# Ledger of designs, part 48: peptides against a protein of PDB entry 3T6J

Target 1, 375 residues: chain A of PDB entry 3T6J
Amino acid sequence: PIVESYIGFIESYRDPFGSRGEFEGFVAVVNKAMSAKFERLVASAEQLLKELPWPPTFEKDKFLTPDFTSLDVLTFAGSGIPAGINIPNYDDLRQTEGFKNVSLGNVLAVAYATQREKLTFLEEDDKDLYILWKGPSFDVQVGLHELLGHGSGKLFVQDEKGAFNFDQETVINPETGEQIQSWYRSGETWDSKFSTIASSYEECRAESVGLYLCLHPQVLEIFGFEGADAEDVIYVNWLNMVRAGLLALEFYTPEAFNWRQAHMQARFVILRVLLEAGEGLVTITPTTGSDGRPDARVRLDRSKIRSVGKPALERFLRRLQVLKSTGDVAGGRALYEGYATVTDAPPECFLTLRDTVLLRKESRKLIVQPNTRLE
Target 2, 372 residues: chain A of PDB entry 3T6J as posed
Amino acid sequence: PIVESYIGFIESYRDPFGSRGEFEGFVAVVNKAMSAKFERLVASAEQLLKELPWPPTFEKDKFLTPDFTSLDVLTFAGSGIPAGINIPNYDDLRQTEGFKNVSLGNVLAVAYREKLTFLEEDDKDLYILWKGPSFDVQVGLHALLGHGSGKLFVQDEKGAFNFDQETVINPETGEQIQSWYRSGETWDSKFSTIASSYEECRAESVGLYLCLHPQVLEIFGFEGADAEDVIYVNWLNMVRAGLLALEFYTPEAFNWRQAHMQARFVILRVLLEAGEGLVTITPTTGSDGRPDARVRLDRSKIRSVGKPALERFLRRLQVLKSTGDVAGGRALYEGYATVTDAPPECFLTLRDTVLLRKESRKLIVQPNTRLE

## One batch from the design tools (peptide; aimed at target 1 E11 I85 N89 V142)

Design b2_p19_1_s1 (made by RFdiffusion4, then SolubleMPNN; from b2_p19_1, 9 letters changed)
Fold by OpenDDE base, seed 1:
Structure b2_p19_1_s1 (fold): chain B 375 residues (1-375), chain A 19 residues (1-19)
Amino acid sequence: as target 1 above (375 residues)
Amino acid sequence: TVSLEHGYTGIAGEVYPIA
């Protein structure tokens, strides 16, 4: 087998300021079959980047082809095992030196291992479809999230010599119609500027890229889905995201007004964006379970994903990127924290829903050291 | 070919929250 490993201070999720890495390491074996799909995705990456909803001036000047592999993890040391990884985390290095992407396939396998009767917050009519396609949709989402999410976008920078990496006279902010008015100065980084929201904001951007680009037929084709299967994968991916947004409430601490998990906060934000889009795209309905206790159902109207969901996500994702590129912390914080706010305001009553989520909480899934066999 | 299957022995790790 092909063995991969890494070790070091890598992920900053435990740093309140999003800057200091946690010591982490893994040993994994390459899953060749799944890696082949990611290789095809990499081959299309440069073209797919052009499908993202920002001008080329907000994208990397030069595409650097990364590695992308699916890994089955044998051991992982850290506070948690991710589904995917894009490293290094420094944007400057990603832009100038390149990056590597990995999907931790067996982590995903644990994540989607759910019995139908225990699957919460979905309509009965969606459960079988969800169970069938959750795994495949995760593969798509992780691939897009890592490669085209974390791997996309340009930071506008003024270097120590005063030179800009963009033309100040010609580059226009697509949101304002004006010239670029803010940028990163020498020594400023994404994490240093956006600080407390940096990790979650970036995860939100990456997740949004996944949802947005999974609508592209070429992406689904790369993963081996066509026709009705492709549409089902899309539906389940979006459904999973809105469900995740609800589940995310577990990781909010009302008393401290804080989020304890960056990805889940990001997913909640996406849920809020899609709810704001309205038009019956997403509906969360409080219900009563068979036990007589509170429950809820999330519904996603499949027919409105492209007509309502995509435009809403497009606008939101563009705003995320523009604010990131320009280093507009004030604007970025206002946008992101606005969507990340959890209140009990109608119609959603998210704090009440949180109680329901906690009530229906499943045991945390664990990955256990795998067995190996020769075939 | 070497294949990997989840076992119920050894080191357990928490997975990042995924819905």
Scores: peptide ipSAE 0.035, ipTM 0.623, DockQ to the pose 0.068
OpenDDE base, seeds 2, 3, 4, 5: peptide ipSAE 0.028, 0.037, 0.039, 0.032; ipTM 0.667, 0.615, 0.646, 0.623; seeds 3, 4, 5 fail the geometry check

Design b2_p19_1_s2 (made by RFdiffusion4, then SolubleMPNN; from b2_p19_1, 7 letters changed)
Fold by OpenDDE base, seed 3:
Structure b2_p19_1_s2 (fold): chain B 375 residues (1-375), chain A 19 residues (1-19)
Amino acid sequence: as target 1 above (375 residues)
Amino acid sequence: SVTTYHGITGIAGDVYPVA
């Protein structure tokens, strides 16, 4: 078998400033069969990048064909085991040298198991569909998140010699209609500029790319879905995201006004964006559980995903990218922290919902890595 | 309930089987 591994200071999620890496390492075996769908996604990546809602001037100048491999993890050392990885975590290197994507297939497979009776915050009518398509939709989301999320977008840079990687005279900011007024200077990075919001902001961008592009028929075809199945995969992917946005409240600390998990903060932000879109797209309803204690239900109107959800996400995603490209920290922080703010304001009353989320919280899950044998 | 995307674990409501 083909063995892959890495080790070092890789992910910066545990650094409040998003700069210092946590020491991490894994050993895994390539799953050739499961890699095939990701190879097809890579083959379409250049074309799919053009479907993203920003001008080509805000996309990478040169498409570098990345690797994308499904891995079965043998051992993983770190604070958490990811489902997907995009490395290196340096935008400059991603732009100039390329990147590699991996999907930790057996981690995903474990995550597919869902007990219907323990599935919280969904309507009864959605539970069976959710259980059925959670796995497949998650594969789609992870693939898009890594390859076309983290693998997309350009940073505007002025190098140490004063040269720009963009034409200052012709490139227009699509949000302002003006020329580019800010960029990354020599020595500045995404993490150094955006600091405390960098990790979560980037995860939000990547997750949004996943939701946005999963609507594209070619994506579903790549993953082997067509007709009603494709629509169900889309629905469950979006449903999972809005549900995750509610679950995210577990990781918010009201007393400190801080988030303790970058991905969950990102998912909450997306939930807020989709709630703001209105028109009955997403509804969160407080209820009373069978135990007589508070509960809640998240409803996503399938018929409004394309008509209401997609345009809202498009506008939001474009703003995320433009602010990232231009190094506009003030604008980026204002946008992101605005959506990441948790209050008890009606109609959602998120702080109250947080109490419900905590009440319905599952016991901490631990991943155990048993012996693996090749026969 | 753990789900993961890039780099870190998260929660998406999945219940892991305990073998």
Scores: peptide ipSAE 0.034, ipTM 0.642, DockQ to the pose 0.092
OpenDDE base, seeds 1, 2, 4, 5: peptide ipSAE 0.036, 0.023, 0.038, 0.029; ipTM 0.663, 0.607, 0.629, 0.637; seeds 1, 2, 4, 5 fail the geometry check

Design b2_p19_1_s3 (made by RFdiffusion4, then SolubleMPNN; from b2_p19_1, 7 letters changed)
Fold by OpenDDE base, seed 4:
Parts: structure tokens; sequence; C-alpha cells
Structure b2_p19_1_s3 (fold): chain B 375 residues (1-375), chain A 19 residues (1-19)
């Protein structure tokens, strides 16, 4: 078997300032069969990157074909096992040296397991569809999240010699219509500059890329979905995200006004963006469960994903990227923290909903690491 | 070995928890 591993101080999610990496490592075996669809995605990556809602000047100057492999994890040492990984985490290295993507296939397989009777916060009419397509839609989302999410975008940099990696005279900020007014100076990094919001912000960008690009027929075709199946995968992917945004409230600590999970915070932000879009795209309705206790239902109007959801996400995603590229911490923080704020203001009453989420909380999933042998 | 699941797009559970 082909064995892959990594080890070191890699992920900074456990650092409140997003700077210090946690020591982790894994040993995994390549799943050749499952890698094929990701290879097809890589083959289309250069073209798909052009579909992202920012000018080429805000994208990497040179497309570096990344590696994307599906892995079956044998051993993972760390705070948890992710579904996917994009490394290295340094944006400068990603844009100049390249990157590698992995999907942790056997982790995903575990994540796909859902019992209908335990599925919370969905309409009954959506449950069977959700169960059917959660796995496939998750594969799509992870692939896009890693490859085209984390693997996209450029940081504007002035090096130690004063040289810029962009043309100051010709590059225009698409949000302002003006020349670029801010950038990363020598020694500044994404994490150092955006600090407390860096990890969650980046995850939000990556998740948004996934939602945005999953709407493209080419993406669905790569994953083997066409016609009604493709539309169902899209619907369930978006539905999963908005549901995740609600579930994210579990990881908010009101007393400290902070989030304990970068990815869940990101998903809440996306939920807020889609709620802000209005027009009945997303609805969260408090209900009473069969047990007589508080419950809730998330509804996503399928017919409004492209007409309402996509434009809202497009604008938001572009802003995320532009603010990231230009190192505009003030603007980025204002934008992101604005959407990440949890209050009990109507109509959503998120703090009240949080109580409901906690009441309906499911047990955390545990993965038993596998054994492999030669026979 | 039992390890906590951290799905990137997983709805439930921690993904690289801070605390």
Amino acid sequence: as target 1 above (375 residues)
Amino acid sequence: TVTTYHGITGIAGDVYPVA
C-alpha cells in the first residue's frame, strides 16, 4: 500500500490568536479508488478557480497543480480527526510553492452515518433526502473546501526589499473601485495580522467556496451527479450548511462572547449571511417537540438557492477574499465579527435557539482507529 | 484507539476546538 504521513506543528485552531500550531500527525493509506474523483477535480481546478467571485489579480499568479488524495487513516494523533486537510497552512507558501489536499475517506464514511430518528432540526419532508445525499454532498463540499477554498486566493505582499507581488498601478479593488491601499508587509502573515478571527475567517471562506462552486454543473459532473441527483446534492449541501449554522450555537459561549470552534463559527456566519439575504431563502422556526420541549426547524427554499442564495454568497465571499488579500484587518474584523455576533434579537433570537440546540444536543462522535494487515 | 471526530463540514462535533 501507498503510505502517507505528516507530523509537526500544523493546525493553529487551538490557539486563540491563530498563530501557534498544535503538534499533530497521522499515518494513512492511499485509497486509490476514492482518489480518482478528486483527481478529476484537480484537473478542473484551474478553470474552476476562474469561477470564483474575484478578479484574477486576487487569485494566485501561477496555478500550481496540487495533489489531492483520499486517505484511509490508520493513526491520527491530535485533538481530533478532520474530514479533509489542506497543507501547508501558510498562504505565502500555498501561492508560491503549492499545496496538498487530502480527504480522510474513512473519517468521512463515519460522518455519513445518520439515524433518521436522531436527525434534529429538519423538516420531515427533508429527512430522507438529507440522509440519502448527506454523504455525497459532503464529499463535494470537502473537495471544494480544501482544493478551491483553502487553495484559492492571493495575499498582496510587499517584501523586505520593498517590492510588491502585484502591480500597484493597475490592480483595482473590486469593492471600492480604487487602487490597492493595503497589503501585508514583510513579516506579516494572515494569522499574525487577523489573529483571533484568522482561523474561523479562513474556514468561512473555504466553506463559502464550497457552497458557491457546488452550484456549477461541472463540479457535480466530476462527482458523478447529473439531473435531479445533482440538484438534490446541491440542495442537501446547502441544507446541511444552514443546519450546521444552527447547530453551531452549541459552540458559542455567551458569557465569554466567544466561539470555541472555528468551523462552527464559520458555519454560523454563513447562516447569518443567508438569513440576511431574506426572501424566504432560509427560515428557522421554533417549535415544540413530541416530548413537549422546545425544538426548531430549519427550512431552505430550494427554488431560491440560485436566485437569492448565490448572489448573497457571491458578494460575501468576494468581500472575504478582498479583505484577506489586502490585509484589511479592520474591515475584515468588522465584517466577520458582525456576522459572528450572537444575540437574542428578533426575529431569530439566537440565544434562545441556542438553548434549544443544547437541549437537543447529540453525543459527540468517536472514531475507533482501524487496523490493517497483510494476508 | 478512540478519537474525537472533527468533520470539516460535519454539523455536529468539534473541528479543531480551541478549548
Scores: peptide ipSAE 0.039, ipTM 0.649, DockQ to the pose 0.093; fails the geometry check
OpenDDE base, seeds 1, 2, 3, 5: peptide ipSAE 0.033, 0.030, 0.037, 0.036; ipTM 0.677, 0.632, 0.665, 0.666; seeds 1, 2, 3, 5 fail the geometry check

Design b2_p19_1_s4 (made by RFdiffusion4, then SolubleMPNN; from b2_p19_1, 7 letters changed)
Fold by OpenDDE base, seed 5:
Structure b2_p19_1_s4 (fold): chain B 375 residues (1-375), chain A 19 residues (1-19)
Amino acid sequence: as target 1 above (375 residues)
Amino acid sequence: TVTTSHGYTGVAGDVYPVA
């Protein structure tokens, strides 16, 4: 088998300021079959990047073909096990030197164990589709998230010599219609500037890229889905995201007004964006469970994903990227924290919903070292 | 070849939602 490993101070999710990496490492075996799908995605990446909702001037100047591999993890040392990884976590290096993507396949497989009767917050009519397509949709989402999410976008930089990596006279901010007014200076990084929101903001951008690009027929084809299957994968991917946004409330601490998990905060933000889009795209309805206690249902109107959801996500995603590229911390924080705010205001009453989420919380799964055998 | 086996039960959600 092909063995891969990494080790070092890598992920900064546990740093309140998003800068200091936690020491972690893994040893894994390459899953060749799944890796082949990701290789096809890589082969299409340059074209797919053009589908993202920002001008080419806000994208990398040169496409660097990355590696993308699906891995079965044998051991993982760290505080949390990811489903996917994009490294290095330095945007400047990603732009100039490239990056590597991995999908932790056997971590993703943990999601496949959901029992229908225990599946929370979904309409009964959606449960079967959800169970059927959750796995495949995860593969799509993770692939897009890592490769085209984390792997996309340009930071505007002025180097130590005063040179810009963009044309100040010709590059226009698509949100303002004006020339670029802010950028990263020498020594400034994404994490150093955006600090407390950097990790979650970037995860939100990456997740949004996944949702946005999964609508593209070429993406579904790469993963082997066509026709009705492709549409179901899209639907379940979006449904999973809005459900995750609700589940995310578990990781919010009201007393501290703080999020304890960057990805979950990101998913809540996406939920808020899609709720704001209105027009019946997403509906969260408090209900009463069979046990007589509070419950809830999330509904996503699949017929409105393209007509309502996509445009809303497009606008939001473009704003995320523009603010990131220009190093506009004030604007970025205002935007992101606005959507990340959890109140009990109607109609959603998120703090009340949080109580429901906690009430319906399932036991945490234990991920243990897998067994290996020779065959 | 080397085969890897793993087990799981219900819903979790750290990096990606695990149901």
Scores: peptide ipSAE 0.036, ipTM 0.568, DockQ to the pose 0.063; fails the geometry check
OpenDDE base, seeds 1, 2, 3, 4: peptide ipSAE 0.020, 0.027, 0.027, 0.035; ipTM 0.581, 0.597, 0.601, 0.593; seeds 1, 2, 3, 4 fail the geometry check

Design b2_p19_2 (made by RFdiffusion4)
Pose (drawn by RFdiffusion4):
Structure b2_p19_2 (pose): chain A 372 residues (1-112, 116-375), chain P 19 residues (1-19)
Amino acid sequence: as target 2 above (372 residues)
Amino acid sequence: VVPRGPSTVGTVYAADEFL
């Protein structure tokens, strides 16, 4: 469509329980030139799903070209303006017929060296160079194969299923599936507090995982003296964001105030656990004399250590999503999402520095349409 | 297919990305 639109109570992020949605609406025009660079990603999108750490039976049944666009926004009502979105929010539809992927083109043109805190003098160079371009990659993957992948196991009214039970097996356990989504049950209705942050974490992780693939970079025109940097800046940005996320954590209530930032911190912790000096957090001192920190990500160890930690992570997340296992999901997540002062990081002490170097996000003014 | 209920929306925020 020339004009793309949507509205309703949709994104569930701001419900303390995680079910009720917040009302919004948007009208934006579809840009052509930048869209083809996405429709490409859609064309070859079919294969990649099978590169995911879980077997094809643990994935959605068919596939689709649901849609991927680049929209210049006219009116986006509500609290916020996301960079990209995958909707509608009803999973059943995501599997049965389809969904859509939206990359808003003109919001980006808005959001783009001393404020590059927690990096090094190198780094921020590659950051300034490859952040914008890599942003499209991470968004494309986050939207398309983030939520585009995965399958829900649901018990239909009768004792039958939406799948064949005897032929499905859990790679972590080895048994046959003992858990699932029953009638009326949904992602938010079960995982609730964690559902948003958990699902987002999975999407971002698949973002990095497939951001390691030569093909995707060939789609975005990255290779050779290019294919490096973008991947690095992407991962580095992920780990840095994992650091900044402390601002949005409330230790007193032992509660996270966001899904994305929490998820990002979780991915950071998983990478830190992978160890092998791949990632480091140093309690440095800023030129202003106040406290500070430097995030150190060894790029040569990206494939040898970090990737395994990822596909094992995604495998677990997805496995627990399909069977709808809340116990394992939480125990696996709230454990990773835990914030403490234990070394050699002391996140409780680092959070203060994160707040000192904290940033307040900008405002995006919007145009109107007068009727003549 | 009649949906059982809403689920989490996949979104990305530029403001959080460009922190």

Design b2_p19_2_s1 (made by RFdiffusion4, then SolubleMPNN; from b2_p19_2, 8 letters changed)
Fold by OpenDDE base, seed 2:
Structure b2_p19_2_s1 (fold): chain B 375 residues (1-375), chain A 19 residues (1-19)
Amino acid sequence: as target 1 above (375 residues)
Amino acid sequence: VKPYGPSPLGVVYAEEEFR
């Protein structure tokens, strides 16, 4: 078997300022069958990057082919086990040296395990479809999230010698129509500039890339989905994200006006974006459960994903990237925190929904270290 | 970077994010 591992101060999610890494490590075994799908995705990455909704000038100048492997985790030391990883966590290194992606396959498999009777906030008609395709759709999402999400986009930089990595005279900001007016100076990083929102913002960008690109037939084909199956995978992926945005409210602390989990905050932001799109794309309906207590249902109109959802996400995703590329912290914070704000304002009444989410919360799941053997 | 990672306030697993 092929064994992979890493160890060190890697992820900064536990740092309020997004700078100090938590010590973590894992040991895992390569899943060759699943890795083959990700290898095909890597082979198409350069082409798929062109499908992202920003000008080539905001994308990396040169594509550096990364590694992408599906791993079955044997042991993981840290404050949480991820479903996927993209490293290094430094954009400058990603741009100049490359990166590696991994999908933690057995972690995903655990996440797939949901009993129908315990599945909350979905319409009955969606439950079986959701259960069937949650796993496959999640594989697609993780692959896109890591490879083309975290692996995409350019930071505009002025180096220590005063040289720019972009043409100041010709590169135009697609949002403003003007020349680039801000950039990263020597010593400035994504995390140092965007600080408290950096992690969640980047996760939001990556998740958005996943949703956006999963609509591409080539992506679905790479993962072995065609026809009706492909459409179901798309639907469930988007449905899962919308549902996740609702579930995210568990991780909001009203008294402190803060989020306790970066990815969940990101998913809530995406939910807000898709709700803002309107036209019946997403509907959250408060209901009463069989126990007589509050409940809720999330509905996603499948027929409006491409016509309403995609354009909304496109605009939002482009803004995220442009603000990131230009180091526009003020603009980025205004945009992101705007969508991340949780109030009880109608029609959604998110604080009330939060109470419902907490009421319907299930017991925490645990991942137990697996056994291995040689055959 | 991880798509599903820990919370500054506690342990969060991938399976808990999509329960």
Scores: peptide ipSAE 0.021, ipTM 0.614, DockQ to the pose 0.137
OpenDDE base, seeds 1, 3, 4, 5: peptide ipSAE 0.019, 0.020, 0.021, 0.019; ipTM 0.626, 0.645, 0.634, 0.631; seeds 1, 3, 4 fail the geometry check

Design b2_p19_2_s2 (made by RFdiffusion4, then SolubleMPNN; from b2_p19_2, 8 letters changed)
Fold by OpenDDE base, seed 4:
Structure b2_p19_2_s2 (fold): chain B 375 residues (1-375), chain A 19 residues (1-19)
Amino acid sequence: as target 1 above (375 residues)
Amino acid sequence: VKPRGPSPTGVVDALLENL
């Protein structure tokens, strides 16, 4: 078998300021069969990057073909096992040296195990479809999230010698119509500059890329979905995201006004963006469960994903990228924290919904590390 | 960076409580 591993101070999710990495490591075996889909995605990556809602001037100057491999994890030492990985985490290195993506295939397989009777917050009509397509849709989402989410975008930098990595005279900010007015100075990084919001903000950007690009027929084709199946995968991917945004409330601490998990905060932000789009795209309805206790239902109008959802996400995603590229911390924080705010304001009453989410909380899954042998 | 599965670890909560 082909063995892959990494070890070191890698992920900064446990640092409130996003700067200090947690020591972690894994040993995994390459799943050759599952890697083939991701290889096809890599082969299309340069073209798909052009579909992202920002000018080429806000994308990497040179496309660097990354590795993308599906891995079956044998051992993972860390605070949590991810579904996918994109490394290195430094944006400057990603744009100048390249990056690697992995999908943790056996972790995904565990995540796909869903019992219908335990599936919360969905309409009955969506449950069977959700169960059927959750796995495939999540494969699509993870692939896009890693490769084209974390693997996309450029930071505008002025180096120690005063040279810029962009043409100050010709590059235009698509949000303002003006020349670029801010950038990263020597020694400034994404994490150092955006600090407390950096990790969650980046996850939000990557998740948004996944939702946005999964609408592209070429993406679904790469994963082997066409026709009605492709549309169902899209629907379930978006449905899963809006559901995740509701579930995210578990990880908000009202008393501290903070989020305990960066990815869940990101998913809540996306939910807020899609709710703001209005027009009946997303509806969260408080209900009463069969047990007589509070419950809720999330509905996503499939017919409005492209007409309402995509434009809203496009605008939001572009704004995320522009603010990231220009190092506009004030603007970025205002945008992101605005959507990440949890109040009990109507119509959503998110703090009340949080109580419902906690009431309906599922037990945490225990993932046991596998063993392997030569036969 | 990496996405986490549907049930993220609550480990980050423990850090915030100790800050």
Scores: peptide ipSAE 0.019, ipTM 0.630, DockQ to the pose 0.054
OpenDDE base, seeds 1, 2, 3, 5: peptide ipSAE 0.029, 0.024, 0.027, 0.026; ipTM 0.628, 0.650, 0.685, 0.668; seeds 1, 2, 3, 5 fail the geometry check

Design b2_p19_2_s3 (made by RFdiffusion4, then SolubleMPNN; from b2_p19_2, 5 letters changed)
Fold by OpenDDE base, seed 1:
Structure b2_p19_2_s3 (fold): chain B 375 residues (1-375), chain A 19 residues (1-19)
Amino acid sequence: as target 1 above (375 residues)
Amino acid sequence: VKPRGPSPTGTVYAEDEFR
């Protein structure tokens, strides 16, 4: 077997300011079959980056080919086990030296063990499709999230000598139609500027990239999906995201007006974006369960993903990137915190829905260390 | 000129996120 490992102060999700890394490490074995799919994705990455909804001036000047490997984790030491990893967590190193992506395939597989009768918040007619395609759609989402999400975008910088890494006279902000008005100064970083929202904001951008690019036929082809299967994978990926946005409410603390998990906050934001798009794309309906207690159903209109969902996500994703690139903390915070706000305002009544989510919460899944044997 | 500093990366699906 091919063995992969890493160790160090890596992820900063437990730092409220997104700066300090938690000590983490893993040992894993390469899944060759899935790795081959990710290698094909890497081979298409430079082209796919051009499909993202921002001008080339907001993308990296030079594409650096990363590694991407699917791993079956044997041992993971940390406070939480990820589904995918993009390292290093330093923008300068990513842009100058490159980066590495991994998908923890057997971690994703844990999510596949969902029993139909215990699957919450979905319509009955969606449950079988969801169960069937959740795994494959996760592979697609994780791949895009890591490689083209975290692996995309440029930060506008003025160095210590006053030089810019962009042409101030010709680069236009696609949101305003004007020249660039803000940038990162020497010593400023993504985390230092965006601070408390940096982690969740970036995860939201990466998740949005996944949803947006999974609509591209080439992406689905890379993962081996065509025709009706490809459309089902797309549908389930989007369905999973909007469901996750509802589930995310578990990780909101109303009394403190804060989120306890960056990725879940990101997923809630995406849900809000797609709800705002309207036109029947996403519907959350409070119901009464068979036990007589509150329940809810999330419905996604498949036929409106491309016509309604994609444009909404495009606009949102572009705004995320532009605000990130220009270091516009005020604008970025206003945008992101606006969507991350949880109130009980109708029609959604998210605080009430949160009570429903908590009521229907399943027990925490325990992930245990596997054994590997050679046959 | 290159941007510097740490950035959040990685898709974390914790045990309690898979529901």
Scores: peptide ipSAE 0.067, ipTM 0.647, DockQ to the pose 0.601; fails the geometry check
OpenDDE base, seeds 2, 3, 4, 5: peptide ipSAE 0.025, 0.026, 0.066, 0.031; ipTM 0.671, 0.680, 0.702, 0.653; seeds 2, 3, 4, 5 fail the geometry check

Design b2_p19_2_s4 (made by RFdiffusion4, then SolubleMPNN; from b2_p19_2, 7 letters changed)
Fold by OpenDDE base, seed 3:
Structure b2_p19_2_s4 (fold): chain B 375 residues (1-375), chain A 19 residues (1-19)
Amino acid sequence: as target 1 above (375 residues)
Amino acid sequence: VKPRGRSPTGTVFAEEEFL
């Protein structure tokens, strides 16, 4: 339909345990032009799923063609408005019945309105490129995040009758080299098992899928980018992610040792992964602003994205998926909370950087309901 | 069974939205 809507208890981000849904609803209109790009992505989804860095045994057994639509939202009732949605949120239903994806295109457009002079934490040489390609790169990231991020991966399950949805004798855990030793039992879900880290962990997996798959020429071609433009879109997408990881510190509360936003926590984790990769891939440099106050610069070496960044992200993303598939809460929590820990340890000194981030914080953006007209 | 949320890649969120 040209007009789409949903309503109900949909998202559980406001529940610390990821269990209770917030009541929300939206009304939106279809953007036909952008929807056509996402349909091309859907057409390639089955093949692109095979490019993800886990064995086929950890991917869904049967590909179910999802719906993917770009929407211009007219009204959104809830605590926050998303840029993209993948529903239903029940992994079992996603695996057996399929799913629907939407990109809220005009929400993304609001994020692009940052003025050059207000753009924080980037090198001057990157600002124009960032402004030019932020929108297009974000379209790519959202599409991959929803369709191939949230839309990927298998949960190993033992049903109420004791039957497994995987061959216990032949499926090998690629991280341990051993047979599968843990799974989801009847009544157990992703959120029920991983609880406090479930939402952010899944967002981190989805964001990582976006970064990883955006390196594939086929993906960029689907979105209409070739040659130098494709490389710039890749660069800006990765640059945006590492910048977002720094900005994420705004949403960390040191006194409570907690994160207030699941996506931002996820982006910080990715930043930590890419920093750990080393070799000059990502550099955060404290500086002094023109006002004489603390500032910072994030640098991403584009020449090292494929050689350094991709392998690091591949290993991390595989580990995320394996731990998710096997329901290994202990391993998953250890991994994720390890990268999500914020200290003032050198060389990064993240708590100090947080002070800089807060100092440079922009005024809260308010999204105002638009009007639509017939012409 | 409680629903598990999947929300967008965008940076358009408020600090208090997910408390």
Scores: peptide ipSAE 0.026, ipTM 0.687, DockQ to the pose 0.152; fails the geometry check
OpenDDE base, seeds 1, 2, 4, 5: peptide ipSAE 0.024, 0.025, 0.025, 0.025; ipTM 0.666, 0.622, 0.636, 0.672; seeds 1, 2, 4, 5 fail the geometry check

